# Peptides against a protein of PDB entry 3NZW: the designs that were tried, part 18

Target 1, 212 residues: chain A of PDB entry 3NZW
Amino acid sequence: TTTLAFRFQGGIIVAVDSRATAGNWVASQTVKKVIEINPFLLGTMAGGAADCQFWETWLGSQCRLHELREKERISVAAASKILSNLVYQYKGAGLSMGTMICGYTRKEGPTIYYVDSDGTRLKGDIFCVGSGQTFAYGVLDSNYKWDLSVEDALYLGKRSILAAAHRDAYSGGSVNLYHVTEDGWIYHGNHDVGELFWKVKEEEGSFNNVIG
Target 2, 222 residues: chain B of PDB entry 3NZW
Amino acid sequence: QFNPYGDNGGTILGIAGEDFAVLAGDTRNITDYSINSRYEPKVFDCGDNIVMSANGFAADGDALVKRFKNSVKWYHFDHNDKKLSINSAARNIQHLLYGKRFFPYYVHTIIAGLDEDGKGAVYSFDPVGSYEREQCRAGGAAASLIMPFLDNQVNFKNQYEPGTNGKVKKPLKYLSVEEVIKLVRDSFTSATERHIQVGDGLEILIVTKDGVRKEFYELKRD

## One batch from the design tools (peptide; made by RFdiffusion4, then SolubleMPNN)

Design b1_p11_1_s1 (from b1_p11_1, 5 letters changed)
Fold by OpenDDE base, seed 1:
Structure b1_p11_1_s1 (fold): chain B 212 residues (1-212), chain C 222 residues (1-222), chain A 11 residues (1-11)
Amino acid sequence: as target 1 above (212 residues)
Amino acid sequence: as target 2 above (222 residues)
Amino acid sequence: SFPPSSQEWWL
């Protein structure tokens, strides 16, 4: 898996691959690694598929309950804390989760929290999470600027996942891309890595290690 | 060291069509190299036009299917005989599986039916309850032999329009029930040739708006 | 550990 999220002047970009594996077996190329918790809040998945899917779905329910009870959307801080508290209760039980909770509230603005099954909870502006995170960071860090246009930011997110998909055997399939603003998240499509790779190579003149 | 799990082999396969879905399984039940049964069905009609198979350790599979069937029953009791939708069934099965997260059912679970729009649906589960809706899935012993074939023949992977220099993919289209049945039969016939845990018989459950139909075909008995 | 890596899906 490779997931990433970063804050910039235009909000938040979230980009993820879609491969699931079972050992050396490619289990799926079409897994949804982003949960749409509400129109303003996203969760990303890395680690055990069942752990992530189950508990982030549960998180969604908790967030909805908060909204119903408090008549206000849950904060990104609170949502991430709920998940963090939960996984911490299971510390040592063998859960495997690397998640990002990304969203917008009027109080917080665009916000990203990293939460993992080790009990780590971090607020930050840039995270890459998964087996391909290092590859994604290589591209993302090299090109990241706060002042990126929305278009450039979307491309950078997509491009970073593509780099990881290229180098990480456990990442691939497609890139799912999101842009989060004050108006909520916007889905920016599913981009098949097989097609995207050649497009990017042609347009950038990159990936010269691959002969087309 | 004691292993609490057995492996009863077998293979299952689900394919969703436009207005139908199929779930197929061989009828061989094996332990190690010994055939326990040449006809032990592992694909079940669970009611509400949902068919289910949990392939791997048969004891766990049977237990899971029984629990799900019971869940369907209670759903009817609690919700005035409301039909359980396939997506709700999938969520329920996730909870059944994940409820044993730390001592999992050693099975690959597939369900098939129709979604609320009447379209064919196949859901697959790992042993601990991650699930995905897909057009096709093979599970069990020969899944690794069959799944690549399905990728090619159902999802048309690596197929391109002739004369396009590999630039135009073969378009996706739904397969007819006849085409799907043919693919299923070919898949299991091929798997039987190469895997000792697959054979004897093939049972195919076809789900349509009219209900569940069952077909049976002989496989090699070697 | 169970499930085996060959059975459990990982992201």
Scores: peptide ipSAE 0.494, ipTM 0.815, DockQ to the pose 0.503; fails the geometry check
Fold by OpenDDE base, seed 5:
Structure b1_p11_1_s1 (fold): chain B 212 residues (1-212), chain C 222 residues (1-222), chain A 11 residues (1-11)
Amino acid sequence: as target 1 above (212 residues)
Amino acid sequence: as target 2 above (222 residues)
Amino acid sequence: SFPPSSQEWWL
């Protein structure tokens, strides 16, 4: 898996691959590694598929209960804290989760929290999470600026996942791309890596380690 | 080291059409290299136009299917005989599986039915309850032999329009029930040739708006 | 560990 999220002047970009594996077996190329918790809040998945899918769905229920009780959307801080508290209670039980909770509230603005099964909870501007995270960071860190246009930011997110899909055997399939703003998240499509790779190679003159 | 699990082999296969879905399984039940039964059905009509199979350790599979059937029963009691939708069934099965997260059911689960729009639906589960809706899925002993074939013949992977220099993919389209049955039969006959845990008989459950029908075909008994 | 890593899905 490779997932990433970063804050910039235009909000948040979230980009993820779609491969699942079972050992050397490619279990799926079409897994949804982003959960749409509500129109303003996203969760990303890395690690055990069942652990992530089960508990992030549970998180969605807790967020909805908050809205019903408090008559207000849950904060990104509170949503991420609920998840971190839950996984911390299971510490040592063998859960495997690397998650990002990304969203927008009026009080917080665009916000990203990293939460993992070790009990770590971090607020930050840039995270890459998964087996391909170092490959994504290589591209993302080299090109990131706060002042990126929305178009450039979307491309950078997509391009960073593509780099990871190229080098990490456990990442691939497609890139799912999201833009989070004050008006909520916007889905920016599913980009098949097989097509995207050749397009990017041609347009950039990159990936010269591959003969096309 | 103590291993609480058995392995009864077999293979299952689900394919969704436009207005139908199929779930098929061989009828061989085996332990190690000994055939226990040549006709032990493992694909079940669970009511509400949902068919289910949990392939792997048969004791776990049977337990899971029984629990789900009970879940359907109680759903009717609690919700004025409301039909359980296929997506709700999938969520329920996730909870059944994940409820044993630390001593899992040793099975690959597939369900098939129609979604709320009347479209064919196939959901597959890992042993601990991750699930995905797909157009097709093979599970069990010969899944690795069948799944690449389904990628090519159901999802048209690696197929391109002639004369486009590989730039235009073969368009996705739904298969007819007859085409799907042919693919299922070819999949299982091929798997039977190459895997000792697959054979004897093939039972196919076909789900349409009119209900569930069953078809049976002989496989090699070697 | 159970189930074997070859059976459970990883992201």
Scores: peptide ipSAE 0.499, ipTM 0.816, DockQ to the pose 0.500; fails the geometry check
Fold by OpenDDE base, seed 2:
Order: sequence, then structure tokens, then C-alpha cells
Structure b1_p11_1_s1 (fold): chain B 212 residues (1-212), chain C 222 residues (1-222), chain A 11 residues (1-11)
Amino acid sequence: as target 1 above (212 residues)
Amino acid sequence: as target 2 above (222 residues)
Amino acid sequence: SFPPSSQEWWL
């Protein structure tokens, strides 16, 4: 898996691959590694598929309950804390999760929290999470700046996942791309890595390690 | 060292059509190199137009299916005989599986039916309850032999329109029930040739708006 | 306790 999220002047970009594996077996190329908790809040998945899917779905339910009880959307800080507290209760039991909780509230603005199954909870501007995270960081860190246009930011997110899909055997399939603003998240499509690779190679003159 | 799990072999396969879905399984049950039964059905009609199979360790599979059937019964009691939707069934099965997260059911589960729009639906589960809706899925012993074939023949992977120099992919389209049955039969006959844990018989459950139909075909018995 | 890695899905 490779997931990433970063803050910039235009909000948050979230980009993820779609491969699941079971050992050397490609279990799926079409897994949804982003949960849409509400129109303003996303969760990303890396690690054990069942652990991530089950508990992030559970988190969605807790966020909805908060909204019903408090008549206000949950903050990104509170949502991420609920998940962090939950996984901490299972510490040592063998859960495997690397998640990002990304969203916008009027109180917080655009916000990203990293939460993992060790109980680590970090607020930050840039995270890459998964087996391909270092490959994504290589591209993302080299091109990131706060003042990116929305178009350039979307491309950078997509391009970083593509780099990881190219180098990480456990990442691939497609890129799912999101832009989060004060108006909520916007889905920017599913981009097949096979098609995207050749397009990017041609347009950039990149990936010259592969002969066309 | 004690191993609480067995492996009863077999293979299952689900394919979703436009207005139907199929779930098929061989009828061979084995332990090690011994055939326990040449006809032990592993695909079940669970009511509400949902068919289910949990392939791997048969004791776990049977337990899971029984629990799900019971869940359907209680759903009717609690919700005035409301039909359980396939997506709700999938969520329920996730909870059944994940409820044993630390001592999992040793099975690959597939369910098939129609979604609320009447479209064919197939859901597959890992042993601990992750699930995905897909157009097709193979599970069990010969899944690695069948799944690539389904990628090519159901999802048209690596197929391009002639004369386009590989620039235009073969368009996705739904297959007819007859075409799907052919693919299922070809899948299992091929798997039987190459895998000792697959054979004897093939049972196919076809789900349509009119209910569940069963078909049976002989496989090699060697 | 846990199934082999070849059975569980990982992301």
C-alpha cells in the first residue's frame, strides 16, 4: 500500500493506491483505501485490510453518533482521538493499522492526523503511509510547496503514488485521488496505473528505466 | 504441535451478471490426500435471494454459514420480515468473521445475489472479515489458477481492440447467463486437471429476480 | 490463532 495526504494553500490532497496482497498473491487491484466518513472527513487505510476496514467503518459510526448527539460535526482532532483510543485498547493484540484522518472543520481548518495501531497520533502537514511510503516521499518532498495550485497539487499527489506503484511490489492497481476544501471532499477519479504510467512517461519524459 | 485448523480443499467461484449472479463450487471434500466425499455441497441458499459459500476448513465454513442463516432468521424477527439486502448481508458477515478476529474462521467466503437495483452482486471476504464487491472472484485451493482466467474473460484484462496497436482496450460488457455458465464450467474443468483438491462434481447456484436455481455437472473423479 | 499471511489481505 501507498497512501499520502498533504496540506497546501488550496486545502488537502489525498491520494492512495488500490492493491491488496496476501503474501505474493495480488488479492485485489481495486480496493477502496479511502473511507468517506462524512462530506468533510476522510480516512485512509494501510496494514491489515480487515482491521482498517472494520475499525474505520466503526469510526464512521462514532462520528455520526457525535453529530446526532452534539448537533455538530465532529472535529478532525476528536475523530482521530477516538480511533487512537480504540487501537490503544487493543495494543499488543496484533492489530495492524496505519491511517490518516483528513478533514475540514470551521474550527480547525484543513487538518491531517496520522494514527497507527501502536497508538501513535500525530498532527502534520505531510504524511505518506504504507510499504511504498518512502517512494512516495521521494517525489512528494522533491516537489512540495505550500503555494501549489490545486491542479499542480492534484498532479503531485497522483504522481507520487505512481512512483510508489512503480517501485513497490505491494502497491499498484490504480490511484484514487481526493481534494478536501472547506466545502468538503471532492473525488478526482480512479486512475489506472498501467495507463497513467505510459501517459506520464510520455508527457514528462520520465521513467527512462523502462524502455517503451 | 496441535493445529486446530484443517483444510478440506475445494474451490468456489462467483460471477455477477447484469441482472443475475452465480456462485459455484466443486463438491469434493478432502483431508490430506484422501477424498472424504465426492458430493458434499458447499454453496448454500441462505434465503432472501442470497447464496453463500465459505471454502477452506469445512467445520469453520459450516459454522459460519449456520450463523449467517440464523442471522437472516433473526433479522426477519426483528424487522417485520424485511428482506435482507446483499450489502447488509455483507456487513453482517464481516461482523461474524471479525468477531473471531483472534481465532478466525479459516475460510474464504463469497456471497452472491442482487443489489437493491436488481443488479448482480458478488462479495468476497478474507478470513478476518475484509470484504469487497466485485464482478468476479475465485476462492479456495485453485483460486490462483482460476482468478487470472476470470480477469481475462470476465473483466477483459490485457485485451485490446484489433487494429488499434494496443491503444484501445476491449470494452467492458456484461455476460449472459449462458456465457457465465460456460466460463464457470471451463474454470472448474481446467482447475480439476491441475489441482488434486478439486473435482468430482460442480454445483452452480444462479440467482435471479425469480429466485435461486441450481445446476449440477460432473467433473473428473481421478 | 491467525491464518497464514497467504490468506489474510494486506494493504
Scores: peptide ipSAE 0.507, ipTM 0.820, DockQ to the pose 0.491; fails the geometry check
Fold by OpenDDE base, seed 3:
Structure b1_p11_1_s1 (fold): chain B 212 residues (1-212), chain C 222 residues (1-222), chain A 11 residues (1-11)
Amino acid sequence: as target 1 above (212 residues)
Amino acid sequence: as target 2 above (222 residues)
Amino acid sequence: SFPPSSQEWWL
């Protein structure tokens, strides 16, 4: 898996691959590694598929309950804390989760929290999470600027996942791309790596390690 | 060291069509190299036009299916005989599986039916309850033999339009029930030839708006 | 308790 999220002047970009594996077996190329918790809040998934899918779905339920009880959307801080507290209760039990809770509230603005099954909870502007995270960071860090246009930011997110899909055997399939603004998240499509790779290679003159 | 799990072999396969879905399984049950049964059905009609199979350790599979059937029953009791949708069934099964996260059901689960729009639906689960809706999925002993075949023949992977220099993919289209049945039969006959844990019989459950139909075909008994 | 099966999906 490779997931990433970053803040910039235009909000948040979230980009993820779609491969699931079971050892050397490619279990799926079409897994949804982003949960749409509400129109303003996303969760990303890395680690055990069931752990992430189950508990982030559960988180969605908790966020909805918060909204019903408090008559206000849950903060990104609170949502991430709920998940963090939950996984911390299971510390040592063998859960495997690396998640980013990304969203917008009027109180917080665009916000990203990293939460993992070790009990780590971090607020930040840039995170890459998964087996391909270092590959994504290589591209993302090299090109990131706060002042990126929305178009450039979307491309950078997509391009960073593509780099990871290329180098990480456990990442691939497609890139799912999101842009989070004050008006909520916008899905920017599913981009098959098989097609995207050749397009990017041709347009950039990149990936010259591959002949074709 | 106590090992609570066995492996009873077998293989299952789900394929979704436009207005139907199929879930198929062989009827061989084995332990190691010994055939326990040549006819032990592992694909079940669970009601509400949902068919289910949990392939791997048969004791776990049977337990899971029984629990799900019971869940369907209680759903009717609690919701005024409302039909359980296939997506809700999938969520329920996730909870059944994940409820044993720390002592998992040692099975690969597939369900098939129709979604709320009447479109064919196949959901597959890992042992601990991650799930995905797909057009096709193979599970069990010969899954590694069948799944790549399904990628090619159902999802047309690595197929391109002739004369396009590989630039135009073969367009996706739904398969007819007859085409799907042919693919299922070819899958299982081929798997039987190459895997000792697959054989004896093939049972196919076909789900349409009219209900569940069963078909049976002989496989090699070697 | 037992770990998940080797057949578990990993992201």
Scores: peptide ipSAE 0.500, ipTM 0.819, DockQ to the pose 0.417; fails the geometry check

Design b1_p11_1_s2 (from b1_p11_1, 7 letters changed)
Fold by OpenDDE base, seed 2:
Parts: structure tokens; C-alpha cells; sequence
Structure b1_p11_1_s2 (fold): chain B 212 residues (1-212), chain C 222 residues (1-222), chain A 11 residues (1-11)
């Protein structure tokens, strides 16, 4: 898996691959590694598929309950804290989760929290999570700046996942791309890695380690 | 050393059509190199137009199916005989599986039915309850032999329009029930040739708006 | 020996 999220002047970009594996077996190429908790809040998945899917779905329910009880949307800080507290209760039990909780509230603005099954909870501007995270960081860190246009930021997110899909055997399938603004998240499509690779190679003159 | 799990072999396969879905399984049940039964059905009608199979360790599979059937029963009691939707069934099964997260059911679970729009639906589960809706899925012993075939023949992977220099993919389209049945039969006959844990018989459950139909075909018995 | 971990999906 490779997931990433970063803050910039235009909000948050979230990009993820879609491969699931069971050992050397490619279990799926079409997994949704982003949960849409509400129109303003996203969760990303890396690690055990069942652990991530189950508990992030549970988190969604807790966030909805918050809205019903408090008559306001839950903060990104509070949502991430709920998940962090939950996984901490299971510390040592063998859960495997690497998650990012990304969203917007009027109070916080665009916000990203990293939460993993070790109980780590971090607020930050840039995170890459998964087996391909270092490959994504290589591209992302080399091109990131706060003042990116929305178009350039979207491309950078997509391009970083593509780099990871190219080098990480456990990442691939497609890129799912999101842009989070004060008006909520916007889905920017599913981009098949096979097609995207050749397009990018041609347009950039990159990936010259591969002969077309 | 004690091992709480067994492996009873077999293979299952689900394919969703436009307005139907199929779930098929061989009827061979084995332990090690011994055939326990040449006809032990592993695909079940669970009511509400939902068919289910949990392939792997048969004791776990049977337990899971029984629990799900019971869940359907109680759903009706609690919700005035409301029909359980396939998506709700999938969520319920996730909870059944994940409830044993630390002592999992040793099974690959597939369910098939129609979604709320009447479209064919197939959901597959790992042993601990992650799930995905897909157009097709093979599970069990010969899944690795069948799944690539389905990628090619159901989802038309690696197929391109002639004369386009590989630039235009073969367009996706739904398959007819007859075409799907052909693919299922070819899948299992091929798997039987190459895998000792697959054979004897093939049972196919077809779900349409009119209900569940069963078909049976002989497979090699060697 | 059979183990569910061999069949679990990872992301």
C-alpha cells in the first residue's frame, strides 16, 4: 500500500493506491483505501485490510453519533483521537493499522492526523503511509511547496503514488485522488496505473528505466 | 503439535451479471489426500435471495453459514420481515468474521445476490472480515488458477481492440447468464485437471429477481 | 499447516 496526504495553500490532497495482497498473491487491484466518513472528513487505510476497514467504519459511526448528540460535526482532532484511543486499548493484540484522518472544520481548517496501531497520533502537513511510503516521499518531498496550484498539487499526489506503484511490489492497481477544501472533499477519479504510467512517461519523458 | 484448523479443499466462484449473480462450488470434500465426500454441497441459499459459501475448513464454513442464516432469521424478527439487502448482509458477515478476529474462521467467504437496484452483486471476504464488492471472485484451493482466467474473460483484462496498436481496451460489458455458466464450467473443468482438491461435481446457484435456481454438472472423479 | 494469516488481505 501507498497512501499520502498533504496540506497546501489550496487545502488537502489525498492520494492512495488500490492493491491488496496476501503474501505474494495480488488479492485485489480495486480496493478502496479511502473511507468517506462525511462530506468533510476522510480516512485512509494501510496495514491489515480487515482491521482498517472494520475500525474506520466504526469510527464513521462514532463521528455520526457525535453529530447527532452535539448537533455539530466532529473535529478532525476529536475523530482521530477516538480512533487512537480505540487502537491503544488493543495495543499488543496484533492490530495492524496505518491511517490518516483528513478533513476540514471551521475551527481547525484543513487538518491531517496520522494514527497507527502502535498508538501514535501525529498532526502534520505531509504524510506518506504504507509499504511504498518512502518511494512516494521521494517524489513528494522533491516537488512539494505550500504555494502549489490545485492542479499541480493534484498531479503531485497522483505522481507520487505512481512512483510508489512502480517501485513497490505491494502497491499498484490505480490511484484514487481527493481534494479537500472548506466546502468538503472532491473525488478526482480513479486512475489506472497501467494507463497512467505510459501517459506520464510520454508527457514527462520520465521512467526511462523502462523501454516502451 | 495441535492444529485447530483443517483444510477440506474445494473451490468456489462468484460472478455478477447485470440482473443476476451466480455462486458456484465444487462438491469434493477432502482431508489431506483422502476424499471424504464426492458430493458435499458448500453453496447455500440463505434466504432473501442471498447465496453464500465459506470455503476452506468445512467446520468453520458450516458454523459461519449457520450463524448467518440465524442472523437473517433474527433480522426478520426484529424488523417486521424486512428483506435483508445484499450490502447489509455483507456488513453483517464482516461482523461475524471480525468477531473472531483473534481466532479466525479459516474460510474464504463469497456471497452473491442482487443489490437494491436489481443489479447482480458479488461480495468476497478474507478470513477476518475485510470485504469488497466485485464483478467476480474465485476462492479456495484453485483460486489462483481461476482468478486470472476471470480477469481475462469477465473483466477483459489485457484485451485490446484489433488494429488499435493496443491503444483501445476491449470495452466492458455484462455477460449473459449463458455466457457466465459457460465460464464457470470451463473454470471448474480446468481447475479439476490441475488441482487434486477440486473435482467430482459442480453446483451452481443462480440468483435472479425470480429467486434462486440450482444447476449441477459432473466433474472428473479421479 | 493451515493458517488464516496466509489468507488475510494486507494493504
Amino acid sequence: as target 1 above (212 residues)
Amino acid sequence: as target 2 above (222 residues)
Amino acid sequence: SPSPSNQEWWL
Scores: peptide ipSAE 0.528, ipTM 0.826, DockQ to the pose 0.584; fails the geometry check
Fold by OpenDDE base, seed 4:
Structure b1_p11_1_s2 (fold): chain B 212 residues (1-212), chain C 222 residues (1-222), chain A 11 residues (1-11)
Amino acid sequence: as target 1 above (212 residues)
Amino acid sequence: as target 2 above (222 residues)
Amino acid sequence: SPSPSNQEWWL
């Protein structure tokens, strides 16, 4: 898996691959690694598929309950804390989760929290999570600027996942791309890595390790 | 050392059509190299037009299916005989599986039915409850032999329009019931040739708006 | 011996 999220002047970009594996077996190329918790809040998935899917769905329920009780959307801080507290209670039990909780509230603005099954909870501007994270960081860090346009930011997110999909055997399938703003998240499509690779190679003159 | 799990072999296969879904399984049940039964059905009608199979360790599979059937029953009791939708069934099965997260059911679970729009639906589960809706899925012993075939023949992977120099993919389209059954039969006959845990018989459950139909075909008995 | 971990999906 490779997931990433970063803040920039235009909000948050979230990009993820879609491959699931069971050892050397490619279990799926079409897994949804982003949970749409509510129109303003996303969760990303890396690690055990069932752990992530189950508990992030549970998180969605908790966020909805918050909204019903408080008549207000839950903060990104609170949502991430709920998940963090949960996984911490299971510390040592063998859960495997690397997640980013990304959202926008009026109080917080665009916000990203990293939460993992080790009990780590971090607020930050840039995170890459998964087996391909270092490959994604290589591209993302070298091109990131706060002042990126929305278009450039979307491309950078997509391009970073593509780099990881290229180098990480456990990442691939497609890139699912999101843009989070004050008006909520916007889905920016599913981009098949096979097609995207050749397009990017041609347009950039990159990936010269592969002969066309 | 004691191993709580067995492996009863077998293979299952789900394919969703436009207005139907198919879930098929062989009828062989084995332990190690011994055939326990040549006809032990592992695909079940669970009511509400949902068919289910949990393939792997048969004891776990049977337990899971029984629990799900009970879930359907109680759903009716609690919700005025409301039909359980396939997506809700999938969520319920996730909870059944994940409820044993630390001592999982050793099974690959597939369910098939129609979604609320009347479209064919196949859901696949790992042993601990992750699930995905897909057009097709093979599970069990010969899944690695069949799944690539399904990628090619159902989802048309690596197929391109002639004369396009590989630049235009073959368009996705729904398959007819007849086409799906042909693919299922070819899948299982091929798997039987190459895997000792697959054979004897093939039972296919076809779900349509009119209900569940069963078909049976002989496989090699070697 | 068979283990469910061998069949679990990882992301």
Scores: peptide ipSAE 0.508, ipTM 0.821, DockQ to the pose 0.580; fails the geometry check
Fold by OpenDDE base, seed 5:
Structure b1_p11_1_s2 (fold): chain B 212 residues (1-212), chain C 222 residues (1-222), chain A 11 residues (1-11)
Amino acid sequence: as target 1 above (212 residues)
Amino acid sequence: as target 2 above (222 residues)
Amino acid sequence: SPSPSNQEWWL
């Protein structure tokens, strides 16, 4: 898996691959690694598929309950804390989760929290999570600026996942791309890596380690 | 060292059509190299136009299916005989599986039915309850032999329009029930040839708006 | 020995 999220002047970009594996077996190329918790809040998945899917869905329920009780959308901080508290209670039980909770509230603005099964909870501007995270960081860090245009930011997110899909055997399939703003998240499509790779190579003159 | 799990072999396969879905399984039940039964059905009509199979350790599979059938029963009691939708069934099965997260059911679960729009639906589960809706999925012993075939013949992977220099993919389209049945039969006949845990019989459950239909075909008995 | 770990999906 490779997931990433970063804050910039235009909000948040979230980009993820779609491969699931069972050892050397490619279990799926079409897994949704982003859960749309509500129109303003996203969760990303890395690690055990069942652990992530089950508990992030549970998180969605908790967020909805918050909204019903408090008559206000839950904050990104609170949502991420609920998940963090939950996984911390299971510490040592063998859960495997690397998640990002990304969203917008009027109170917080665009916000990203990293939460993992070790109990770590971090607020930050840039995270890459998964087996391909270092490959994504290589591209993302070298091109990131706060002042990126929305178009450039979307491309950078997509391009970073593509780099990871290229180098990490456990990442691939497609890139799912999101832009989060004050008006909520916007889905920017599913981009098949097989097609995207050749397109990017041609347009950039990159990936010269591959002949073709 | 005590091993709580067995492996009863077999293979299952689900394919969704436009207005139907198919879930098929062989009828061989095996332990190690000994055939226990040549006709032990493992694909079940669970009511509400939902068919289910949990392939792997048969004791776990049977337990899971029984629990789900019971869940359907109680759903009717609690919700004035409301039909359980396929997506709700999938969520319920996730909870059944994940409820044993630390002593999992040793099964690959597939369900098939129609979604609320009347479109064919197939959901597959790992042993601990992750699930995905797909157009097709093979599970069990010969899944590795069948799934690549389904990628090519259901989802048209690696197929391109002639004369386009590989730039235009073969367009996705739904398969007819007849085409799906052919693919299922070819999948199981070929799997039977290459895997000792697959054979004897093939039972296919076809779900349409009119209900569940069953078909049976002989497989090699070697 | 059969183990569910061999069949679990990882992201």
Scores: peptide ipSAE 0.509, ipTM 0.820, DockQ to the pose 0.586; fails the geometry check
Fold by OpenDDE base, seed 1:
Structure b1_p11_1_s2 (fold): chain B 212 residues (1-212), chain C 222 residues (1-222), chain A 11 residues (1-11)
Amino acid sequence: as target 1 above (212 residues)
Amino acid sequence: as target 2 above (222 residues)
Amino acid sequence: SPSPSNQEWWL
């Protein structure tokens, strides 16, 4: 898996691959690694598929209950804390989760929290999570700046996942891309790596290690 | 040291069509190299136009199917005989599987039916309850032999329009029930040739708006 | 030896 999220002047970009594996077996190329918790809040998935899917769905229910009880959207801080507290209760039991909780509230603005099954909870501006994270960081860190246009930021997110899909055997399938603003998240499509790779290579003149 | 899990072999296969879905399984049940039964069905009609198979360790599979059937019954009791939708069934099965997260059912679970729009639906589960809706899925012993075939023949992977130099992919289209049955039969006959845990018989459950139909075909018995 | 871990999906 490779997932990433970063804050910039235009909000938050979230980009993820879609491959699931079981050892050397490619289990799926079409897994949804982003949960749409509400119109302003996203969760990403890396690690055990069942652990992530089950508990982030559970998190969604908790967030909805908060809205019903409090008559306002849950904060990104609170949502991430709920998940963090939950996985901490299971510490040592063998859960495997690497997640980012990304969203917008009027109180917080655009916000990203990293939460993993070790109990780590971090607020930050840039995270890459998964077996391909270092490949994504290589591209993302090299091109990131706060003042990116929305278009450039979307491309950078997509391009970083593509780099990881290229180098990480456990990442691939497609890139799912999101832009989070004060008006909520916007889905920016599913981009098949097989097609995207050649498009990017042609347009950038990159990936010259591969014969076209 | 004691291993609580057995492996009873077998293979299952689900394919969703436009207005139907198919879930098929061989009828061979084995332990190690010994055939326990040449006809032990592993694909079940669970009611509400949902068919289910949990392939792997048969004891776990049977237990899971029984629990799901019971869940369907209680759903009717609690919700005035409301039909359980396939997506709700999938969520329920996730909870059944994940409820044993730390001592999992050793099974690959597939269910098939129609979604609320009448479209064919196939859901597959790992042993601990991750699930995905897909157009096709193979599970069990010969899944690694069949799944690539399904990728090619159902989802038309690596197929391109002739004369386009690989620039235009073969367009996706739904397969007819007849085409799906042919693919299922070819999949299982091929798998039977190359895997000792697959054979004897093939049972296919076809789900349409009219209900569940069952077909049976002989496989090699060697 | 059969084990569920061999079949679990990872992201």
Scores: peptide ipSAE 0.537, ipTM 0.828, DockQ to the pose 0.592; fails the geometry check

